# Designs tried in a protein design run: peptides against a protein of PDB entry 2FGR. Part 55

Target 1, 331 residues: chain A of PDB entry 2FGR
Amino acid sequence: SSVTLFGIVDTNVAYVNKDAAGDSRYGLGTSGASTSRLGLRGTEDLGGGLKAGFWLEGEIFGDDGNASGFNFKRRSTVSLSGNFGEVRLGRDLVPTSQKLTSYDLFSATGIGPFMGFRNWAAGQGADDNGIRANNLISYYTPNFGGFNAGFGYAFDEKQTIGTADSVGRYIGGYVAYDNGPLSASLGLAQQKTAVGGLATDRDEITLGASYNFGVAKLSGLLQQTKFKRDIGGDIKTNSYMLGASAPVGGVGEVKLQYALYDQKAIDSKAHQITLGYVHNLSKRTALYGNLAFLKNKDASTLGLQAKGVYAGGVQAGESQTGVQVGIRHAF

## One batch from the design tools (peptide; aimed at target 1 T4 L40 R41)

Design b2_p23_1_s4 (made by RFdiffusion4, then SolubleMPNN; from b2_p23_1, 12 letters changed)
Fold by OpenDDE base, seed 5:
Structure b2_p23_1_s4 (fold): chain B 331 residues (1-331), chain A 23 residues (1-23)
Amino acid sequence: as target 1 above (331 residues)
Amino acid sequence: MTISGEEGARLFRELLAEILASR
């Protein structure tokens, strides 16, 4: 058996021009181009094409040295894999987020990513952003002629919040076509949670597609998230993303991404535009810069996610500008 | 970096001890 130690340390200088008070925030932040992490993984060949695997991964905060501690909340799985695909047991990305975040050109991190995978309704569940789940069983098919799929179920283990039962139950999956330059996927998920101590279903539908023209890549997402409440009506958000990336001079990548968040429960929109550049100093080390602009309209209070500096909201209808300049190192 | 299973098991025990001591 072998064990692979792996990680990323990504640290930046970040600025946002507005917080919730209207004041600027600046300092040393984390995870601007990739989430900083430490992990262990390995595989064992069991013969006959069967393999056992494990994966343990936690987040690193390079600005404070993990002052709040370390954990394996990013992934803690054991698996079996073979010609049938892969079965995973333990905390992981849910199949829907694992597949559909792959269309985000900012890799679901920093100030530029698609923010559709969010707790839109003040859901009281630990993972109401639809990204990960505890007590998860997942299955991933092989790729056959471009077609692939993933399915997951997370046990609630009789967790309750207020009058809500089954909190943390997840069911979801995706179907995809991945062939050469083309990727397209449909994801569906339902998670049971609570809002105001009352039972609530978090329904999610996401469409993603990308095409790599060699000289540039185009990518898009269409998402609806709906918190179905028995009392007070549904909290629905429609999120849209369109992005382009291109290689620059064989050592760089430029990215441009636009997102729209149509928050139906408050009849309010937010517009995000992000320009990013990555400069590869080596296969493992890169410099990067991100410039993001977020325009809230009406009652919208969304903030850019400058992790380690400021990730809160802004005043209703306010615009926020964010900058990150940093170093990413992978080992 | 790929290491032996025994070295990996040691690193896991050390990291688990740090996680438990940080609570």
Scores: peptide ipSAE 0.041, ipTM 0.670, DockQ to the pose 0.282
OpenDDE base, seeds 1, 2, 3, 4: peptide ipSAE 0.017, 0.023, 0.036, 0.028; ipTM 0.410, 0.499, 0.642, 0.636

Design b2_p23_3 (made by RFdiffusion4)
Pose (drawn by RFdiffusion4):
Structure b2_p23_3 (pose): chain A 331 residues (1-331), chain P 23 residues (1-23)
Amino acid sequence: as target 1 above (331 residues)
Amino acid sequence: SSEVDFLVNTYNALAAAGWTANF
């Protein structure tokens, strides 16, 4: 049995060459290499291989001292685990995002990550990026011979927005194979939401795979996200990502990731290339840099996510360059 | 914040009750 107080402070200077008005922005931001966080967790041995767990974790914003207030929105769970796997109750990453984001070499944070888990259709639900859910129950199997799976159901509790009376419902899961060097997963999920006050399903299918050769790792993601309005119409986005990472000189790591976002509703594509470098001063402390280029075509207005500096859109068809340099400290 | 205080107090209480404390 144990109890652990933990966290990460990851703060950076960041710059983007354009915002929605075309002006550059620079400043002090956060979470470029890993999401800054504070948390408490524990595991209690109940005997016979059965364990009880808890986990409370919230995001830290070092640039403004969590000016909007601290919370546990990253994870707030209690669980039982054993030879049967693990059951968790509480807000957390849904199983599809928990497993599939692990294929993103930029840890789903900073200006370099895969942007597929986003609210492509301006859905009105609390978590229309498909990442986390309130009122979540999840089951995770053990890994037997490399095979493993996860399932989750989040209750809508009759949350109503317009014609949608089940906003926030999540049903989803994944199947996967993980043997150390090789990992592959297929995730499928549906959420209930509303767009412009009209009931809408958010359907998501995601495939991810990676192989760690030791001298380098190759990783990729494919995703279709479809917001399908009950009365007709859809906003569909296909997202693709391929990346590689390699250790450099003991202590160092280089990462490169290319992504494409095909936004069918506006018949427009965006392409992104990101180079990253991590220099470890210790197991707990790293300096890092990220350089990204995002090219929007046609009506696309996607922007790089320089958290704490600028994470909005850009003018249609514009290219945007961004940089983050910072320090990550885990404790 | 009250949430931070909760984390610290909970951590100290469990440590005093014989749990292995980690920081």

Design b2_p23_3_s1 (made by RFdiffusion4, then SolubleMPNN; from b2_p23_3, 12 letters changed)
Fold by OpenDDE base, seed 3:
Structure b2_p23_3_s1 (fold): chain B 331 residues (1-331), chain A 23 residues (1-23)
Amino acid sequence: as target 1 above (331 residues)
Amino acid sequence: SELLDFLRATWEALAAAGAEPFL
């Protein structure tokens, strides 16, 4: 058997020029290049090519020392793996999020990430961003000549909100081709939730692709999210992302990413452009800087996610600029 | 049946979404 303690401490100085009142916010933030975490994981060889595994991972907030406590809400799984792939039991990234966020050059973290995996409709479920689920069973195939897939089901356990039943039920999966420089994936998911105390289905479709040219990598995402409400019509968002990254001087990486969020229910778009740089001081320690610009049009109120400083919205039609400069250490 | 119907509707929605411009 093996047990590995692992983690990341990522802390930054962050600034955003506007909050919901139009005021600037600045201070010490967390998780600008990678989500700060503490975890335990291990495996046991059971013989015959079968392995047992566990994974426990929680978020660290370096700015306040985890003042609200610590939990394993990032991942808390037991697994069996072998030639058949891997089965996981417990809270984790849902298969669609686990695969399709891999095309985000900002790794779903800080002020630069693709924000399509979001609660677009004031959904009342705890995981209405489509990122994780409680009570999750997941299966991941091996890679067969590039082809791979993942599937997940989360039990609702008869959770109710208002008149909505089955809240927190997830069904979803992806198919992918990962071979050499090419990666491409299609993800499909449905989650049952509530909006205004009424049953709502969160449907998600995501296409992702990337190609590594050696000198640079291109990556793209196309996503549709629909909150299908019994009353009031669908809340649809189309989200698009295109990004490029390149190595710099053998120790650095530069990233540029554009995203468009077309919020159909309010006929309003938001545009995000992010420039990022990571400088590796070692295999474990990096300096980083992110510069993000978010332009809301019309009724759009999206805000950059400067965790630990400000992660709220802005006034309708307002633009927000964000900066993060920080240290990431992995152990 | 419902899963297959969902996959079908989702494929159609993806095809429609892919026709929308990025700009």
Scores: peptide ipSAE 0.021, ipTM 0.558, DockQ to the pose 0.012
OpenDDE base, seeds 1, 2, 4, 5: peptide ipSAE 0.013, 0.008, 0.019, 0.019; ipTM 0.427, 0.419, 0.474, 0.593

Design b2_p23_3_s2 (made by RFdiffusion4, then SolubleMPNN; from b2_p23_3, 15 letters changed)
Fold by OpenDDE base, seed 2:
Structure b2_p23_3_s2 (fold): chain B 331 residues (1-331), chain A 23 residues (1-23)
Amino acid sequence: as target 1 above (331 residues)
Amino acid sequence: SPLIQYMLDTYAALTAAGYQGFV
C-alpha cells in the first residue's frame, strides 16, 4: 500500500473594475490557475490486477488560511479498479463535469473558465452547478481503442426542500473518444433540485472536442442547461466555448478562450473573453497572469469569478474587466 | 396570481445569483 500527501497552493493579486454597486474590487485571491488543495491518496494492490484506492481532498484558501474551515468536499472516495475500469464511492466530481471540464483551457478555475456548469435558476440544492455530488457512485471504463465512458448515480437520501422530494439525486454519464491528438465527448445529466421550494429537474447536455496540433491546441464546448420547473416554465441556458492554447519558449503557455452564455429565461446574452499566460519556473512552480472581459447584454448580470476578491454579479447590462497575477506551487 | 409572484421571485433570484462552481 502507498499513501501520498499532495497539494497545490495558488494565490494571486486580483482586480475587477466593477462589482454590483459599480465599484472596483482588488486584493489577494485564490485559485487563479488551479484550485488550491490539500489531499491524501493511496492505493493497495489486492492481486490479480485489482486495486483498492482512497482519495481525500479539500480546498485551501491561502488568503485567509481556511477561516471557514477545512473539509474533504473536493473528493472523498474509496475505489476499486482493475481491467474493468474504476468504481468510486463517495463525494466527487460527477462523471459529466469530470470529463467535459477537461475541454476548458482554464481548468474550470479563476476568471477565465467556461462558466456553463452553473446554477442558472437559483436552485436550492447544494450542488446545482452540476460539478459534484454527495452520495455518489461512479464507474469509469478503461480506454478501448480510444472509446471510454463514465456513469454516475447520487442518492437523494430523501432530502426535501419545500414540497420538493429527491433533492440531490443525480444520474448522468458521458461517452468519449480519446486517441492521440483528438478528444471528443458527449455528456448527459439530470439532477433533482428545488426552485422556490418546488421540485425542479436540472437537465444538462454537453458536447466537447479538442485537437492538439502540437504547435497549438483547439478546444470547444456546446452546452444546454435546463431547469425544468412545474411553475414558471423552464430556465434554459445555451453556452458555447472556443479556445486555443500554445506553448511559448518551452517554459510558457498562452491561452485564449471565448464563451457565450445565451440565457433564454431573461432573453439575455453574456460574452466572455480571456487571455492567460503561464510561466513555468519549474515542474512544480509557475507564475501566471489572466486578463478577462465579460460583456453582459440586456438583463444579464454575470460576474467574473475572482475567488477571494469578488465573485458576485454586476448591474444588468454592465461589462466587467478582471485581472489576476499569481503564483501556483504544487507539492 | 401565485404564478406571477413565483415568476417575479424567480427572476429576482436569477438576477441576484452569481456563478458558483469550481473544479
Scores: peptide ipSAE 0.043, ipTM 0.459, DockQ to the pose 0.013
OpenDDE base, seeds 1, 3, 4, 5: peptide ipSAE 0.032, 0.016, 0.012, 0.029; ipTM 0.382, 0.472, 0.411, 0.483; seed 5 fails the geometry check

Design b2_p23_3_s3 (made by RFdiffusion4, then SolubleMPNN; from b2_p23_3, 14 letters changed)
Fold by OpenDDE base, seed 3:
Structure b2_p23_3_s3 (fold): chain B 331 residues (1-331), chain A 23 residues (1-23)
Amino acid sequence: as target 1 above (331 residues)
Amino acid sequence: SEGLQFMLDTYAALVAAGAEGHV
């Protein structure tokens, strides 16, 4: 058996030109290129092609030293793996987010990522962004000539909010084709939650694809998220992403990504464009810069996620510009 | 804004310093 300690410390100076009051915010932020984390993982060979595994991972907030505490809410799994694939028990990324966020060239982190995996409806569940779940059982297949899949179920454990029961129940999965430079995936999920104390289903469908041309990579996402409410109508968002990345001089990477969030319930769109650059000082240490522009139309109030500085919304119809400049160190 | 300009200048300086270290 082996145990590995691992982590990332990613800290930046960040600026956004507008908060909810129309004022600028700036300071020291976290997780601009990769989410800062501390983890323990290990495997045990049980013989006969069977392995046991564990993974414990929590977020690090370098700006305040985890003043609110430390937990393993990023991942806390035990697993069995072999020729049949992998079964995981415990809190983790749900299979849909684990696969479909891989097409985000900003790694679901900082001010540049695809923000489609979101609580669009003031859902009262803890994980209504569709990213992770408690009480999760997951299964991942082997790769069969490029084809692979993942499935998950999370128990609600009779959690209630208002009159809503079954809060936190998740069912979902993906199918994918991964072969050399090509990746393509389709994901489907449903989560039980509450909005205004009433039962609500969060339905999600996501299509992703990428191709690595060597000189550049293209990536795309198409997503629909729908909070299905018994009263007041559905809250639907269609999200689109297109991105490109290219290596620069063997030590750098440039990234450009566009996203559109069509928020149907408020008939309002938001446009996001982000330019990023990563400069590798070593295999483990990088400098990075992100420049993001978010344009809200009509009633849209979306804000860039400058974690540790400002991650709230803006006034309806306002635009926001964000900058992050930071250091990422992996160990 | 002054803050945005400062951030852009800082970015440019870091990129330049990084490029010099690899030549």
Scores: peptide ipSAE 0.025, ipTM 0.551, DockQ to the pose 0.017
OpenDDE base, seeds 1, 2, 4, 5: peptide ipSAE 0.016, 0.021, 0.000, 0.000; ipTM 0.474, 0.466, 0.281, 0.263

Design b2_p23_3_s4 (made by RFdiffusion4, then SolubleMPNN; from b2_p23_3, 16 letters changed)
Fold by OpenDDE base, seed 4:
Structure b2_p23_3_s4 (fold): chain B 331 residues (1-331), chain A 23 residues (1-23)
Amino acid sequence: as target 1 above (331 residues)
Amino acid sequence: SELEQYMLDKWAELAAAGYTPYL
């Protein structure tokens, strides 16, 4: 058996030109290129091709030294793996987010990521963004000639909010083809939650694809998220993303990504465009910069996620510009 | 391509280092 300590400290100087009051915010932020984390993991060979594993991982906030505490909410799993694939028990990324966020060229962090994995309906569940779940059992297949899949179920454990009695139950999975330069995936999920104290289903369908042309990579996402309410009608968002990345001089990477969020319940769109650059000083240390523009139309109030500086919304119909410049260090 | 190899190597290096490049 082995135990490995690992982590990332990613800290930046960040600026956004508008908050909810229309004022600028700036300061020291976290997780602009990769989520800052501290983790422990290990494996045990059980013989016969069977392995046991554990993984404990929490987020690090380098700007305040984790003033709100430290936990293993990023991942806290025990697993068995072998020729059959991998079974995991514990809090983790749900299979749909684990696979479909892989098409986000901004690694689902900072001011540039695809923001489709969101609580679009003021859902009252803790994980109504569709990213992680408590009480999760997940299964991942091996790769068979490119074909692979993942499935998950999270127990609600009779958690109630208002009249909703199954809050936190998740069922979902994906099918994928990953071979050489091509990746493509389809994900489906349903999560039970509450909106206004009433039972609500968060239904999600996501299609992702990427192709690496060698000189550049293209990536795309198509997503529909639907909060299906018994009263008040559905809250539906269609999200679209298209991105490109290219290497620069063997040590750098440039990224450009566009996203559109069509928020049907408020008949309002938001447009996001982000330019990013990563400069590797070593295998473990990088400098990075992100420049993002978010244009809200009509009743849309979306804000860029400048973690540690400002991650709130803006006034309806307002545009926001964000900048991050930082250091990422892995250990 | 050099980019594919760089990205694959970096992902493999991150994976070998146990960093999920995602979230």
Scores: peptide ipSAE 0.024, ipTM 0.584, DockQ to the pose 0.031
OpenDDE base, seeds 1, 2, 3, 5: peptide ipSAE 0.024, 0.033, 0.022, 0.015; ipTM 0.455, 0.478, 0.500, 0.384; seeds 2, 3 fail the geometry check

Design b2_p23_4 (made by RFdiffusion4)
Pose (drawn by RFdiffusion4):
Structure b2_p23_4 (pose): chain A 331 residues (1-331), chain P 23 residues (1-23)
Amino acid sequence: as target 1 above (331 residues)
Amino acid sequence: TLPAATAFALFAALVAALNAAAA
């Protein structure tokens, strides 16, 4: 049995060459290499291989001292685990995002990550990016011979927005194979939501795979996200990503990731290339840099996610360049 | 990793201090 207080402070200077008005922005931001966080967790051995766990974790914003208030929105779970796997109750990453975001070489944070888990249709639900859910129950199997799976159901509790009376419902899961160097997963999920007050399903299918050669690792993601309005119409986005990472000189790591976002509703594509470097001063402390280029075509207005500096959109068809340089300290 | 009493006391103090500063 044990109890652990933990966290990460990851703070950076960041710059983007344009915002929605076309002006550059720079400042002090956060979470460029790993999401800053504070948390408490524990595991209690109940005997016979059965364990009880808890986990409370919230995001830290070092640039403003969590000015909007601290919370446990990253994860707030209690669980039982054993030879049967693990059952968790509480807000957390849903199984599909928990497993599939592991294929993103930029840890789903900073200006460089895969942007597929986002609210493409301006859905009105609390978590229309498909990342986390309130009122979540999840089951995770053990890994037998490399095969593993996860399933989750989040209750809507009759949350109503317009014609949608089940906003926030999540049903989803994944199947996967993980043997150390090789990993592959297929995730499928549906959320209930509303768009402009009209009931809408958020359907998501995601495939991810990676192989770690030791001298380098190759990783990729494919995703279709479809917001399907009950009365008709859909906003569909296909997202693609391929990336590679390699250790450099003991202590160092280089990462490169290319992504494409095909936004069918506006018949427009955006392309992104991101180069990253991590220099470890210790196991706990790293300096890092990220450089990203995002090219929007046609009506696309996607922007790089320089958290704490600028994470809005840009003018239609514009290209945007961004940089983050910072320090990550885990404790 | 810390003794339970110490971990919970320190965590509660940190969370309270962050939210007091935000008030």

Design b2_p23_4_s1 (made by RFdiffusion4, then SolubleMPNN; from b2_p23_4, 10 letters changed)
Fold by OpenDDE base, seed 3:
Structure b2_p23_4_s1 (fold): chain B 331 residues (1-331), chain A 23 residues (1-23)
Amino acid sequence: as target 1 above (331 residues)
Amino acid sequence: TLPREEALARFEAIVAELNEKAA
């Protein structure tokens, strides 16, 4: 048996040049390179190739000392694993997000990440960004010569919003090939939610791929999200990402990532470009800097996610520039 | 990796401190 205490404290100074009023925001932010977290995990060998596991993880907000409290909403699972793979019970990343966000070179964190996993339609469900789910059962296969898969189902537990039932139900999974320098995946998911108190299906399809050339890594994502409404038509977003990373001088890494969000319901696009650099001071401590530019067209109001400083939208058709400089420490 | 009892005690102390700051 083993028990591991682990965590990350990531705090930065951040700046964005525009908020919803057109004013700049600046201050101390959190989670610019990696999400700050505190957790416990462990395993027990049960014999015969069977293991039990647990994982408890919550987010840390270093800028305010967790003024809103601490919980295990990042992950709270118990599991069994063996030659058959792994079964998990509890709140976690849904299988689709767990696999497909791995192609985001900014690790779904800070001002530079792929923002496709989003609530595009003012969905009223708690997890309408398609990232995590309550009441989740997940299964992950072993890797068979590169081929692997994951599946998940979350119970709605008869949650209702307005006239919508089954809110919070998730079904989804991915198939993947991971071998050496190559990774490629296809993910499909549906989540039941509500928009305006009416039943809505959040459908998601995502393709991801990466290749590590040693001297550089390329990564890409293609995603379509549809909020299928009974009245008012579908709210569809096509999201695209292309990124590259390279080691620098044996102690650093540079990252460049572009994303396009084609918001069909408002016939508006947003373009995101982010340059990032990480400098490793040790195996556990790094300095980092991010520079992001977000250009909204027409009715688009997207904002960069400078957590702890400003994560809201901007005025329609406005551009936003963001900067983060910080320290990441892992323990 | 820590012994179970030590790991739990350290974690509980950290969580308690964080919750006190949030109160």
Scores: peptide ipSAE 0.022, ipTM 0.561, DockQ to the pose 0.878
OpenDDE base, seeds 1, 2, 4, 5: peptide ipSAE 0.006, 0.000, 0.007, 0.000; ipTM 0.327, 0.260, 0.321, 0.264

Design b2_p23_4_s2 (made by RFdiffusion4, then SolubleMPNN; from b2_p23_4, 9 letters changed)
Fold by OpenDDE base, seed 2:
Structure b2_p23_4_s2 (fold): chain B 331 residues (1-331), chain A 23 residues (1-23)
Amino acid sequence: as target 1 above (331 residues)
Amino acid sequence: SLPREQALAEFRAIVEALNAAAA
């Protein structure tokens, strides 16, 4: 058996020009290029092509030294793997987010990522952004000539909020084709939650694709998220993303990504454009910079996610500019 | 990568320190 201690410390100086009061915010933030983390993982060969594994991973907040403590909310799994694929038990990325966020050139981190995986409806569940789940069982197939899939189910364990009695239940999966420069995936998920103490289903459909031309990579996402409420009508958001990345010499990468969030319940759109650059100082250490612009129209109040500095909304119809400059170190 | 016993001991120490500092 083997055990590996691993982690990332990613800390930045961040600025946003507007908060909810219209004032600027700035300071030291976390996780601008990659989520800061600390973890243990290991595998045991059981013979016959079967392996056991474990993975324990928690988020690190370098700006405050984890003032709220340390936990394994990023991942806490035990697994079996072999020719049949991999089965995981424990809190993890749900299969849909694990696969479909791979098309986000900003890796669901910092001020530049695709923000479609979001709690659009003030859902009262712990993971109503559709990213992770407690009490999760997941299965991932091998790659068969490019084709692969993942499936997951999370138990609600009779969690109740208000009159909702199945909060936290997740069912979802994806099918994908990954071959050479091409990747394409379709994901479907439903999560049970509560809004205003009433049972609500969070339905999600996501299509992703990317192609690596060598000199550049193109990536795209199409997503619909719908919070189905018994009272008050559905809260529906259509999210779109298109991005490009290119290597810069042998030491850098430039990224440009656009996203559109069409928030149907408020008949309002938000546009996000982000330019990013990563400069590798070594295999383990990089400098990075992100510049993001978020334009809200009409009743939209979305804000950039400058973790550790400001991640709240802005006034309706206001635009926000964000900057992150930081260091990422992996160990 | 570290030997199992050393990795576990170091990890435990880090987690305990982080949680103690947060208390």
Scores: peptide ipSAE 0.031, ipTM 0.661, DockQ to the pose 0.853
OpenDDE base, seeds 1, 3, 4, 5: peptide ipSAE 0.015, 0.017, 0.015, 0.018; ipTM 0.481, 0.448, 0.443, 0.430; seed 4 fails the geometry check

Design b2_p23_4_s3 (made by RFdiffusion4, then SolubleMPNN; from b2_p23_4, 7 letters changed)
Fold by OpenDDE base, seed 5:
Structure b2_p23_4_s3 (fold): chain B 331 residues (1-331), chain A 23 residues (1-23)
Amino acid sequence: as target 1 above (331 residues)
Amino acid sequence: TLPREEALARFEAIVAALNAAAA
């Protein structure tokens, strides 16, 4: 058996030019290039190609030293793996987010990521962003000539909010083709939640694709998220992303990503453009810089996620510019 | 490639069946 301690400490100086009051925010932020984390993982060979595994991972907040505490909410799984694939039990990324966020060139972190995996409807569930789930069973297939899939089910355990039952139930999965430079995936998920104390289904469909040309990588996402409410009508968002990355000088990477969030319930769009650069000082340490511009139109109030500095919204129809410059260290 | 609406309809049917089995 093996046990590995691992982690990332990522801390930055961040600035956004507007908050909800129209004022600038600046300071020391966290998780600009990668989410800061502390984890334990291990495997045991059980013979016959069967392995047991565990994974415990929590977020680190370097700016305040985890003043609100530490937990394993990023991942807390036990698993069996072999020729049949992998079965996991415990809180984890749901299969849809695990696969489809892989097309985000900003790795779902900092001010530049695709923000489609979001609670678009003031859902009252703990994980209404569609990223993780409690009480999750997941299964991942091996890769068969490029084809692979993942499936998951999370138990609601009779959780209620208001008159809504089955809150926290998740059903979802993806099918994918991963072969050489090409990756393509389709993900579908439904999560039961509540909005205003009323039963609501969060339905999600996501298509992702990427191609690595060697000199550059292109990546794209198409997503629809729909909060289906019994009263008040559906809250639907169509999200689109297109990005490119390229290696620079053997030690650097430049990234450019555009996203569009078409928020149908408020008939309003938001446009996000992010330029990022990572400079590897070693295999474990990097410097990085991100520059993001978010343009809200009409009633849109989206804000960039400068974690540790400001991650709230802005005034309706306002634009926000964000900058992060930081250090990432892995151990 | 199935139209998006048809893919969603099939998914909803599967979800409904799974929800019925879990009830």
Scores: peptide ipSAE 0.063, ipTM 0.607, DockQ to the pose 0.013
OpenDDE base, seeds 1, 2, 3, 4: peptide ipSAE 0.037, 0.019, 0.048, 0.014; ipTM 0.516, 0.409, 0.609, 0.417

